# Peptides against a protein of PDB entry 6CSU, part 49

Target 1, 51 residues: chain A of PDB entry 6CSU
Amino acid sequence: GALEELRGQYIKAVKKIKCDMLRYIQESKERAAEMVKAEVLRERQETARKM

## One batch from the design tools (peptide; made by RFdiffusion4, then SolubleMPNN)

Design b2_p18_5_s3 (from b2_p18_5, 8 letters changed)
Fold by OpenDDE base, seed 5:
Structure b2_p18_5_s3 (fold): chain B 51 residues (1-51), chain C 51 residues (1-51), chain A 18 residues (1-18)
Amino acid sequence: as target 1 above (51 residues)
Amino acid sequence: as target 1 above (51 residues)
Amino acid sequence: DIVEEVQKEIQEHKEWMS
């Protein structure tokens, strides 16, 4: 019935939001990790230059 | 140093995103609950009309 | 470790929405 349909639509929407949120934060983490790696590499290169 | 500052900025950004996302999904759940309540009320009224 | 911190945030989200 209409109530079951509405409940199904709600559950589907919540699951989609969950997936989108987890994907976004995962991608954000990966971008940040790459920035950190780049900074560490830069610092190592600067240290090597001073030796 | 620059690396520590970057890490701190990233953690702060992630925390903000977390708060925004949790607020959004909570509000979405509340809206969905109100829609369900409205549908249940409509069905009860329709049943009463048929009695 | 920034990666570890973000993993904790992801895990908290999973638990909340489970």
Scores: peptide ipSAE 0.099, ipTM 0.555, DockQ to the pose 0.117
Fold by OpenDDE base, seed 3:
Structure b2_p18_5_s3 (fold): chain B 51 residues (1-51), chain C 51 residues (1-51), chain A 18 residues (1-18)
Amino acid sequence: as target 1 above (51 residues)
Amino acid sequence: as target 1 above (51 residues)
Amino acid sequence: DIVEEVQKEIQEHKEWMS
């Protein structure tokens, strides 16, 4: 009935949000690590050029 | 009625979770930016000491 | 529940980023 359908929609929405959050967290960690590595490399290259 | 009230509660709950997610994403971006800036500063200081 | 599980993961992420 309408109540069961509404409950199902809510549960589905919450599960999707959970999945989106977990994916974002994982991707954010990966991007952060890559940004740090890229920045360190760039900084070292900049210093090397100035020597 | 009871069904409308329950619907309202579910909608409110989903909206709150969405807001929490968006806030976390924004704060995560800010922390990531600060981490990169700090890493750049540390790398520059390390290089300066080696010269 | 699912909300608590998400909050735990968020907290773990914050600790990693600190």
Scores: peptide ipSAE 0.080, ipTM 0.523, DockQ to the pose 0.568
Fold by OpenDDE base, seed 4:
Structure b2_p18_5_s3 (fold): chain B 51 residues (1-51), chain C 51 residues (1-51), chain A 18 residues (1-18)
Amino acid sequence: as target 1 above (51 residues)
Amino acid sequence: as target 1 above (51 residues)
Amino acid sequence: DIVEEVQKEIQEHKEWMS
């Protein structure tokens, strides 16, 4: 009935939101990690140039 | 240094995103639960009118 | 290790949403 249909739609929506959020967080963290790695490399190169 | 500063900014940003997402999910689930409750009430009222 | 720290935060978040 309408109740079961609504429940199904809710569960589907929540699962989608959860997955989308986890993906977003994971991608965001990966981008940040790469930015940090790039900064480390830059600092090492800069240090090498100063020596 | 710049690396430590970037690291700190990233950690702060990630924690903020995490909290925002958890809050959003919680609020979304609560709204959905209220919608389901409203539908149940509507169906019960409709059933009562048909009897 | 910053990557390891970030991964721990991801895992903790996944557990919260499970």
Scores: peptide ipSAE 0.091, ipTM 0.554, DockQ to the pose 0.075
Fold by OpenDDE base, seed 2:
Structure b2_p18_5_s3 (fold): chain B 51 residues (1-51), chain C 51 residues (1-51), chain A 18 residues (1-18)
Amino acid sequence: as target 1 above (51 residues)
Amino acid sequence: as target 1 above (51 residues)
Amino acid sequence: DIVEEVQKEIQEHKEWMS
């Protein structure tokens, strides 16, 4: 009935938001790791040029 | 009636979760930026010690 | 280690959202 449908919609919405949040966290982690790697590489290149 | 009240509760809950998610995203971005800055600083210090 | 710290936060959030 209408009540069960509404409950289903709520559960579906919450699950979607949860998944979106977890995905964002994972993507943010990956971006952060890449930024660190890129910066380390640049710093090493600069050091090499000074030697 | 009871159905309208439940619908209201559903909408309220979803809105709260959305707000919590947006806040988390913003705070996560800020923390990630600070962590990257800290790592860059550490790498520069290590480079300086090797020179 | 930034990656390790982020992994810890991810785990905490997974537990909270489970």
Scores: peptide ipSAE 0.080, ipTM 0.503, DockQ to the pose 0.100; fails the geometry check

Design b2_p18_5_s4 (from b2_p18_5, 9 letters changed)
Fold by OpenDDE base, seed 1:
Structure b2_p18_5_s4 (fold): chain B 51 residues (1-51), chain C 51 residues (1-51), chain A 18 residues (1-18)
Amino acid sequence: as target 1 above (51 residues)
Amino acid sequence: as target 1 above (51 residues)
Amino acid sequence: DIVKEVQKEIEEHKAWLS
């Protein structure tokens, strides 16, 4: 019925948000690691050019 | 009526979860920026000690 | 932990609606 459909839609929406959040967190961690590696490399290269 | 009230409560809850997610993303970006700054500083200090 | 907070809210809502 209408009440069951509404409940189902709510649960589906919440599950989607949860999944999106977890995916974002995982992707963010990966991007952060790559960003740090790139920054360290650039810093070392900059220092080398000034030596 | 009861059905409209329930629908309103579900929408409110979903909006709250969405807002929590967006806040988490924003705070995560801020923490990531600070982490990168700290990493750059440490790298420069390490290089300086080796010169 | 925001993930745990969201999970808690989900479970509480499921329990209430069951």
Scores: peptide ipSAE 0.085, ipTM 0.489, DockQ to the pose 0.056
Fold by OpenDDE base, seed 3:
Structure b2_p18_5_s4 (fold): chain B 51 residues (1-51), chain C 51 residues (1-51), chain A 18 residues (1-18)
Amino acid sequence: as target 1 above (51 residues)
Amino acid sequence: as target 1 above (51 residues)
Amino acid sequence: DIVKEVQKEIEEHKAWLS
């Protein structure tokens, strides 16, 4: 009935929000790691340029 | 020197990511709350329609 | 209670970020 449909829609919405948050956190970690790698590379290149 | 600058840039990048994540978490909570309110409203409207 | 479970995960993530 209508109550069961509403419950189902609510649960689906909450699960979607949860999934979006977890994905964002994971992507944020990956971006952080890539930023660190890029900075290390730039530092090494700058050091090499000065040699 | 270059090492100190790199360290500073790393710390700045990490702080920015942290802030972005905290903001996203807060916004996600707000979206979840609004979705619940919207569902309750829809349920009440549907109930009223059936009366 | 899926809402409480999601809230728990949010709090865990906040703790990790702080």
Scores: peptide ipSAE 0.100, ipTM 0.521, DockQ to the pose 0.126
Fold by OpenDDE base, seed 5:
Structure b2_p18_5_s4 (fold): chain B 51 residues (1-51), chain C 51 residues (1-51), chain A 18 residues (1-18)
Amino acid sequence: as target 1 above (51 residues)
Amino acid sequence: as target 1 above (51 residues)
Amino acid sequence: DIVKEVQKEIEEHKAWLS
């Protein structure tokens, strides 16, 4: 009936939002980690040129 | 240095995203719960009219 | 801008749930 269908739609929507949130946060962490690694590498190279 | 500033900006951005998404999920759950309650009420009223 | 991209997704979800 309409009640069961509405409950199903609610659960589906919440699961989608949660999944999108977790995926986006994880991808953002990965991108930030790569930026940090690249910056550390550049700083080490610059230090080496000054020694 | 640049590394510490980048780390700080990353942490700030992730915290903001997490907070906004958690709030949105909670509000979506509340709206869905109200819709379900309203539907149950309507179905009970309809059943009463048919008895 | 990661914040803007997340906000875009939230707005899309709000539109679907309205």
Scores: peptide ipSAE 0.094, ipTM 0.561, DockQ to the pose 0.155
Fold by OpenDDE base, seed 2:
Structure b2_p18_5_s4 (fold): chain B 51 residues (1-51), chain C 51 residues (1-51), chain A 18 residues (1-18)
Amino acid sequence: as target 1 above (51 residues)
Amino acid sequence: as target 1 above (51 residues)
Amino acid sequence: DIVKEVQKEIEEHKAWLS
């Protein structure tokens, strides 16, 4: 009935949000690691130029 | 009625989760930026020790 | 409660990133 359909829609919406969150978190961790590595490299290059 | 109240509760819960997500994303970006800055500082200090 | 479970996972990840 209408109540079950509404409950189903809520559960579907929450699950979608959860999936988006977990994916974002995982991707953000990976991007953060790459950003740190890239910045360290740039810092080393910049230091080398000043030598 | 009870159906409208339940629908309202479901909508409220979904909106709350969405808001928590957006805030988490924003905070994670800020923390990531600080982590990069901290790593750059550590790299500079480490390089200085080797000089 | 799925809402509480999702919030728990968010907090665990926040702790890791901090």
Scores: peptide ipSAE 0.105, ipTM 0.525, DockQ to the pose 0.492

Design b2_p18_6_s1 (from b2_p18_6, 8 letters changed)
Fold by OpenDDE base, seed 4:
Structure b2_p18_6_s1 (fold): chain B 51 residues (1-51), chain C 51 residues (1-51), chain A 18 residues (1-18)
Amino acid sequence: as target 1 above (51 residues)
Amino acid sequence: as target 1 above (51 residues)
Amino acid sequence: MDMIELSEEFEERLLNMP
C-alpha cells in the first residue's frame, strides 16, 4: 500500500545518497593523491634548478 | 493521517541526511587541504636534508 | 595517505531516521 511505498522510497533515497557519498570520497581521494604527487614533483624540480 | 505523517517523516529524514552529507564533505575538504599543505612542507624538508 | 574516510558513525546516521 501507500505506506509501504513511502517506506520503500525512503530506503531507496538513503541508499542512493550513500552510494553518491562513497563515489565522492573515492574520487576525492584520487584527486588528492594526484595533487600531492604533482606538488612533490614541482618542489623537486624547483630545488634542482637551484642547485 | 498516517500517510501524511509518514510522508513528512520521509522528507524530514532525507533533508537531514543531505545536510549531514554536505557537512561531512565540507569537513573532509578542509582536512584534505591541510594534509596536502603538510605533505608539501614535509617534502621541502626532506629535499633540504638531501642537499 | 588516507585523505578521507567515511566514519561508521556517519554511516549509522545515514541509515537511521531522525
Scores: peptide ipSAE 0.212, ipTM 0.654, DockQ to the pose 0.324; fails the geometry check
Fold by OpenDDE base, seed 2:
Structure b2_p18_6_s1 (fold): chain B 51 residues (1-51), chain C 51 residues (1-51), chain A 18 residues (1-18)
Amino acid sequence: as target 1 above (51 residues)
Amino acid sequence: as target 1 above (51 residues)
Amino acid sequence: MDMIELSEEFEERLLNMP
């Protein structure tokens, strides 16, 4: 019935949110690692050129 | 009735989760920005000391 | 270095979602 369907919709929505959040966290970690790596390299080179 | 009450609870719960996710994302971005700034400063100083 | 850190409260809520 309507109550069971609504319950199912809620559970499905929550599961999707959880999955999306976990994926976001993982992708954010990967992007952050690459960002730091690139910035460190850039700064080393820039500083060296100015010294 | 029961259906309207459950619908209200569903909407409230999903909105709360969404808000928490958005807040976490925003705070994560702010932390990441500060970490990059700190790393840039550290690398400039380390490179300068070695030059 | 971990750029992303979950608060204990948020992680707990996430893990305990239905």
Scores: peptide ipSAE 0.175, ipTM 0.634, DockQ to the pose 0.449
Fold by OpenDDE base, seed 1:
Structure b2_p18_6_s1 (fold): chain B 51 residues (1-51), chain C 51 residues (1-51), chain A 18 residues (1-18)
Amino acid sequence: as target 1 above (51 residues)
Amino acid sequence: as target 1 above (51 residues)
Amino acid sequence: MDMIELSEEFEERLLNMP
């Protein structure tokens, strides 16, 4: 009935949010690691040129 | 009635979860920016000492 | 390097999701 459908919709929405959040966190960690790696490399080059 | 009240509670809960997620994303971006800034500064100092 | 850290409160909410 309507009550069961409503409960199902809520659970589905919560699961979707949870999965999206976990995926975002994992992808963000990977992007952050690459970003830091690139920044460190660029900073070494820039600092070296100024020395 | 009871069904409308429950619907309201579910909608409220989903909205809260969504807001918590968005806030976390925003705060994580800010922390990441500060971390990169600190790493750049440390890397400059380290590179300079090795030159 | 761990750039992303969840608050304990948020983690608990996430773990208790159905």
Scores: peptide ipSAE 0.166, ipTM 0.627, DockQ to the pose 0.408
Fold by OpenDDE base, seed 3:
Structure b2_p18_6_s1 (fold): chain B 51 residues (1-51), chain C 51 residues (1-51), chain A 18 residues (1-18)
Amino acid sequence: as target 1 above (51 residues)
Amino acid sequence: as target 1 above (51 residues)
Amino acid sequence: MDMIELSEEFEERLLNMP
């Protein structure tokens, strides 16, 4: 019925949000790690050029 | 009625979760940026010491 | 380095999502 459907929609929405968040966190961590590596590399090169 | 109230509660809950997620994502990006800045600073100092 | 750190509050909310 309408109540069950509404509940189902809510649960589905929440689960999607949860899954999206967890996936985002994992992917964000990976991207951040690579970003740091790249930035460190660039910084070394720039520092060396300035010295 | 009860159904409308429950619907409102579910919608409100989902919206809150979504907002919390978006806020967290934004704050996480800011923290990541600051972490990169800090790492760059440390790297610059270390590189300078090695040269 | 850990770029993404969840607060205890946020983790609790995530874990308790239906």
Scores: peptide ipSAE 0.143, ipTM 0.619, DockQ to the pose 0.436

Design b2_p18_6_s2 (from b2_p18_6, 9 letters changed)
Fold by OpenDDE base, seed 1:
Structure b2_p18_6_s2 (fold): chain B 51 residues (1-51), chain C 51 residues (1-51), chain A 18 residues (1-18)
Amino acid sequence: as target 1 above (51 residues)
Amino acid sequence: as target 1 above (51 residues)
Amino acid sequence: DELIKHSEEFEKRLLEMP
């Protein structure tokens, strides 16, 4: 019935949000890691340049 | 020094990610709410049509 | 509210980033 359908749609929406958030978190972690790597590399290069 | 600067940059990046995530979560919730509203409206209209 | 609980959990996991 209508109530069951509505409940189903809600659950589906929540599950989609959860999946999207998990993906976003994973991608954000990867971006953060790459950002840190880049920063470390820049510092190393700067140190080498100043030697 | 370099270590403190790197740490600062990391913290800044993480804080940015956190803010983006919270915004995404809020927007996702709003989208879900609108989706549910639309579903309810469609069901009501369908019921009315069948009367 | 399950959605709020999810958001809080995700925020917590975000703060646990390496």
Scores: peptide ipSAE 0.148, ipTM 0.568, DockQ to the pose 0.111
Fold by OpenDDE base, seed 4:
Structure b2_p18_6_s2 (fold): chain B 51 residues (1-51), chain C 51 residues (1-51), chain A 18 residues (1-18)
Amino acid sequence: as target 1 above (51 residues)
Amino acid sequence: as target 1 above (51 residues)
Amino acid sequence: DELIKHSEEFEKRLLEMP
């Protein structure tokens, strides 16, 4: 019935949100790592020029 | 009725999840910025010592 | 943000259920 259908939709949505969050976290970590590497490289070059 | 009550509860739960996610994203961005600044500082010091 | 959009879309569907 309507109750079971609503319950099913809720559970499905919550599972989807969880999955999306896990993916976001993973992608965010990857982007952060790349950003750090890029900044470190630029800073190293900048420091070398000034020294 | 029972169906309307449950619907209301599910909507409230989803809204709570949304708010939690937004807060998580904001906090994550702040942490990422701080991590980058810290790494740049450390790299600058390291490079200076080696030059 | 895709997560925000997903939650909003789900909320809309819940409100529209008969």
Scores: peptide ipSAE 0.147, ipTM 0.596, DockQ to the pose 0.093
Fold by OpenDDE base, seed 5:
Structure b2_p18_6_s2 (fold): chain B 51 residues (1-51), chain C 51 residues (1-51), chain A 18 residues (1-18)
Amino acid sequence: as target 1 above (51 residues)
Amino acid sequence: as target 1 above (51 residues)
Amino acid sequence: DELIKHSEEFEKRLLEMP
């Protein structure tokens, strides 16, 4: 019935949100990793200049 | 030292990701709710036309 | 909220990354 159909649509929407969230997490992790790598590089360069 | 600073920046980045994820989830839920609301409205209109 | 719970678990795993 109408209630079951609505419930089905809700579940489908939640599953889509979950997939979008996981993709966002993965992309955000990659961006964070690049920021950390850049910081490590800057620290190494600073150390080298001081030696 | 430098290692502690890098670790601190890493943790800060992760916390930022968490906040962004939660905001994204909330916005996605709101969009899903509006989509369901629109679907319910369309179903009501269709039912009314058939009566 | 189940999705919030999942996000918290993912945060925990992120903190465990090398």
Scores: peptide ipSAE 0.124, ipTM 0.574, DockQ to the pose 0.080
Fold by OpenDDE base, seed 2:
Structure b2_p18_6_s2 (fold): chain B 51 residues (1-51), chain C 51 residues (1-51), chain A 18 residues (1-18)
Amino acid sequence: as target 1 above (51 residues)
Amino acid sequence: as target 1 above (51 residues)
Amino acid sequence: DELIKHSEEFEKRLLEMP
């Protein structure tokens, strides 16, 4: 019935959001690592140039 | 009725999860920025010491 | 993760509704 269908839709939506968050967290960690690498490289160059 | 009440609860719960997600994203960005700042500072010191 | 725990708790409570 309509009640069961609505319950199913909510559960499906919550599971989708959960999956989206897990993916975002993983991708965010990977991007952060690459960002730090890039920033460290740039800073080494800038610091060395000023020394 | 029960259907309308459940619909309201569904919407409220999904909005709460969405807000939590947005807050997590914002806090994650702030933590990433601070991490980069700290890494840049350490790298400046290390590079300068080697020059 | 707190967000994941939160979503799972809501799912659990919904399944228990009559």
Scores: peptide ipSAE 0.249, ipTM 0.661, DockQ to the pose 0.090

Design b2_p18_6_s3 (from b2_p18_6, 8 letters changed)
Fold by OpenDDE base, seed 1:
Structure b2_p18_6_s3 (fold): chain B 51 residues (1-51), chain C 51 residues (1-51), chain A 18 residues (1-18)
Amino acid sequence: as target 1 above (51 residues)
Amino acid sequence: as target 1 above (51 residues)
Amino acid sequence: DEIIKLSEEFEKRLLAMP
């Protein structure tokens, strides 16, 4: 009935949100790693130039 | 009835999840910024020592 | 992760409803 349908829809939505968040976290970690690598490289160049 | 109660709980839960997601994203950005700052500082020190 | 815990808790609550 309507109750069971609503229950099913909510569970599906929650699972979708969970999956989206996990993907976001993973992608965020990857982007953070690349950002750190880029900053380290730039910092080496600037530090070397100032010496 | 049970349907209205479930609907109310669904709406409340979704709003809670939304808020928590936004907070997580914000906190993640702050932590990432601090991590980058720390790495830049360490890199400066190492680069300076090797020159 | 907190968001995962919340999602699981909400699923449990939903399943427990009459």
Scores: peptide ipSAE 0.124, ipTM 0.549, DockQ to the pose 0.089
Fold by OpenDDE base, seed 3:
Structure b2_p18_6_s3 (fold): chain B 51 residues (1-51), chain C 51 residues (1-51), chain A 18 residues (1-18)
Amino acid sequence: as target 1 above (51 residues)
Amino acid sequence: as target 1 above (51 residues)
Amino acid sequence: DEIIKLSEEFEKRLLAMP
């Protein structure tokens, strides 16, 4: 019935939002890791330049 | 030194991710709530149409 | 670790919405 259909739609929507959130978090972590790697590289280059 | 600076950058990046994810989660919850409200309204309208 | 735990907690809260 209508109630069951509504419940189903709600659950589906919430699950989608959950997945999007988790993906966003994962991508954010990856971006942070890349930023750190890039910074380490720059620091190493700077140190090498001073040697 | 470079190590301390890197550590600081890492901590800052992680804190930013935390804030971003919390904001995203909150916004997602709000969107979900609005979706449910909209669906309930549609169902009520459909029911009324059948009366 | 802390970020993961936090995300999991909010995931639970999201799924518990009425």
Scores: peptide ipSAE 0.097, ipTM 0.531, DockQ to the pose 0.117
Fold by OpenDDE base, seed 4:
Structure b2_p18_6_s3 (fold): chain B 51 residues (1-51), chain C 51 residues (1-51), chain A 18 residues (1-18)
Amino acid sequence: as target 1 above (51 residues)
Amino acid sequence: as target 1 above (51 residues)
Amino acid sequence: DEIIKLSEEFEKRLLAMP
């Protein structure tokens, strides 16, 4: 009935949000790591030129 | 009735999760920026010592 | 994370409802 359908829709929505968050966290970690790596390399070059 | 009340509760819960998600994303960006800044400063010191 | 924990709590409560 309508109640069961509503419950099902809510559960589905919550599960989707959970999955989206997990994916976002994983992708965010990967992007952060790459950003740090790139910035460190740039900083090495800058420091090397100034010394 | 009970169905309308339950619907309201489910919608409210999902909206709260969405808001929390957006806040988390914002805070995550701030933490990432600070992490990069800190790592760059450490790299400057390391490079300076090795040159 | 807090959001994941919150979603899991809501899911558990919902599943427990008759």
Scores: peptide ipSAE 0.116, ipTM 0.549, DockQ to the pose 0.100
Fold by OpenDDE base, seed 2:
Structure b2_p18_6_s3 (fold): chain B 51 residues (1-51), chain C 51 residues (1-51), chain A 18 residues (1-18)
Amino acid sequence: as target 1 above (51 residues)
Amino acid sequence: as target 1 above (51 residues)
Amino acid sequence: DEIIKLSEEFEKRLLAMP
């Protein structure tokens, strides 16, 4: 009935949020790694220039 | 009625999950920023030492 | 993972609802 359908929709919504967040975390980790590499390289260049 | 009340409760629960996830994202960004700052400082020191 | 734990907690609460 309508009650069971509503419950099902809620569970589905929660699962979707979970999946979206897990994907976000994974992608964020990958982006963070690349950002750190880029920043480290830039910093080496800047520090070297000042010396 | 009971159905409307349950619907309201489910909507409230989903909103809470959303807020918790947004807070997680914000805190994650802050932690990432601090990690980058620390890495940059470490890299400056390492580069300077090699010169 | 914190997100996994949070999601599992909410699922448990939902399943326990009358």
Scores: peptide ipSAE 0.111, ipTM 0.549, DockQ to the pose 0.113

Design b2_p18_6_s4 (from b2_p18_6, 7 letters changed)
Fold by OpenDDE base, seed 2:
Structure b2_p18_6_s4 (fold): chain B 51 residues (1-51), chain C 51 residues (1-51), chain A 18 residues (1-18)
Amino acid sequence: as target 1 above (51 residues)
Amino acid sequence: as target 1 above (51 residues)
Amino acid sequence: SEIIELSEEFEKRLLSMP
């Protein structure tokens, strides 16, 4: 019925948000590591140039 | 009626979850930027020491 | 790292969601 369908839609929406956030967290950890690595490399070059 | 009220409550709950997740993402970006800044500073010191 | 630790805590909260 309408009530069961509505409840099902709510649960589905919550599950989707949860899954999207878990994926975002995992991907963000990976990107953060690469970003730091790249920034460190650039900083070494800039610091070396100024010395 | 009861069905309309429940629908409203489900929509409100989903919106709240969405907002919480967006806020988390924003705060995570800010913290990541600060971590990169700190790492860059440490790298400058290490690179300078080796030169 | 701090970000990793905070993320892990957040993951636990997400997993507890209905």
Scores: peptide ipSAE 0.136, ipTM 0.643, DockQ to the pose 0.654
Fold by OpenDDE base, seed 1:
Structure b2_p18_6_s4 (fold): chain B 51 residues (1-51), chain C 51 residues (1-51), chain A 18 residues (1-18)
Amino acid sequence: as target 1 above (51 residues)
Amino acid sequence: as target 1 above (51 residues)
Amino acid sequence: SEIIELSEEFEKRLLSMP
């Protein structure tokens, strides 16, 4: 019935949000690590040139 | 009626979750930027000491 | 790091959701 359908839609929406956020967190951690690595490398190069 | 009330509660809950996730993403981006700035500063200091 | 620790806590909260 309408009640069961509504409950199902809510649960589906919550699960979708949960999965998307978990994926975002994982991808964000990977991107952050690469960003820091790249920035450290650039900073070393710039510092070395100035010295 | 009861069904309309429940529908309203579910919609409100989903919107609340969505807003919380968006806020988390925004705050995470800000913290990541600050961490990069701090890392750049430390790297500059270490590089300078080694040269 | 702080961001990783916060992310882990966030994951735990998400996993506890319906």
Scores: peptide ipSAE 0.129, ipTM 0.625, DockQ to the pose 0.651
Fold by OpenDDE base, seed 5:
Structure b2_p18_6_s4 (fold): chain B 51 residues (1-51), chain C 51 residues (1-51), chain A 18 residues (1-18)
Amino acid sequence: as target 1 above (51 residues)
Amino acid sequence: as target 1 above (51 residues)
Amino acid sequence: SEIIELSEEFEKRLLSMP
């Protein structure tokens, strides 16, 4: 009935949020790692030019 | 009625989860920024010692 | 939008969601 459908909609929404967050976290970690690598490389190059 | 109250409770719960996730993301971004700054500084120092 | 490390507590809470 209507009550069961409402409960189902809530559970589905929570599961969607969970899945989206897990995906976001994984992708964000990968992007952060690449950003750090790129920044370190640029800094080494810039520092070397000034030394 | 009871159905409307339950609907409100489910919506409130979903909003709470969303807010918690957004707060964590914001705090994580701030920590990430500080980590990058620290890493850049350490790299400059290390590179300078080698030059 | 960057996340580097998750606290063990946060990850545990997330994984415990229905």
Scores: peptide ipSAE 0.152, ipTM 0.634, DockQ to the pose 0.435
Fold by OpenDDE base, seed 3:
Structure b2_p18_6_s4 (fold): chain B 51 residues (1-51), chain C 51 residues (1-51), chain A 18 residues (1-18)
Amino acid sequence: as target 1 above (51 residues)
Amino acid sequence: as target 1 above (51 residues)
Amino acid sequence: SEIIELSEEFEKRLLSMP
């Protein structure tokens, strides 16, 4: 009935948010690692050229 | 009635989770930015000392 | 990783919701 449907919608929404968060965390970790890696490489070159 | 009240509670709970998600995203971005800044500074010094 | 640890805490909080 309406109650079960409402409960189902809530659970579905919570699961959706959970999945979105886990995906965001994983993607953010990957982007952060790549960003740091790229920045470190760039920074080494900049520093070396300025020496 | 009870159904409308429960609906309100579920909506409230979902909104709370969404709010927590957005806050976590914002805080994660801030931490990531700070880590990059710190790493850049550290890397400059390491590179310079190795020159 | 601090991010992974925070994510696990967040997940636990999410699962504890009514």
Scores: peptide ipSAE 0.139, ipTM 0.635, DockQ to the pose 0.401

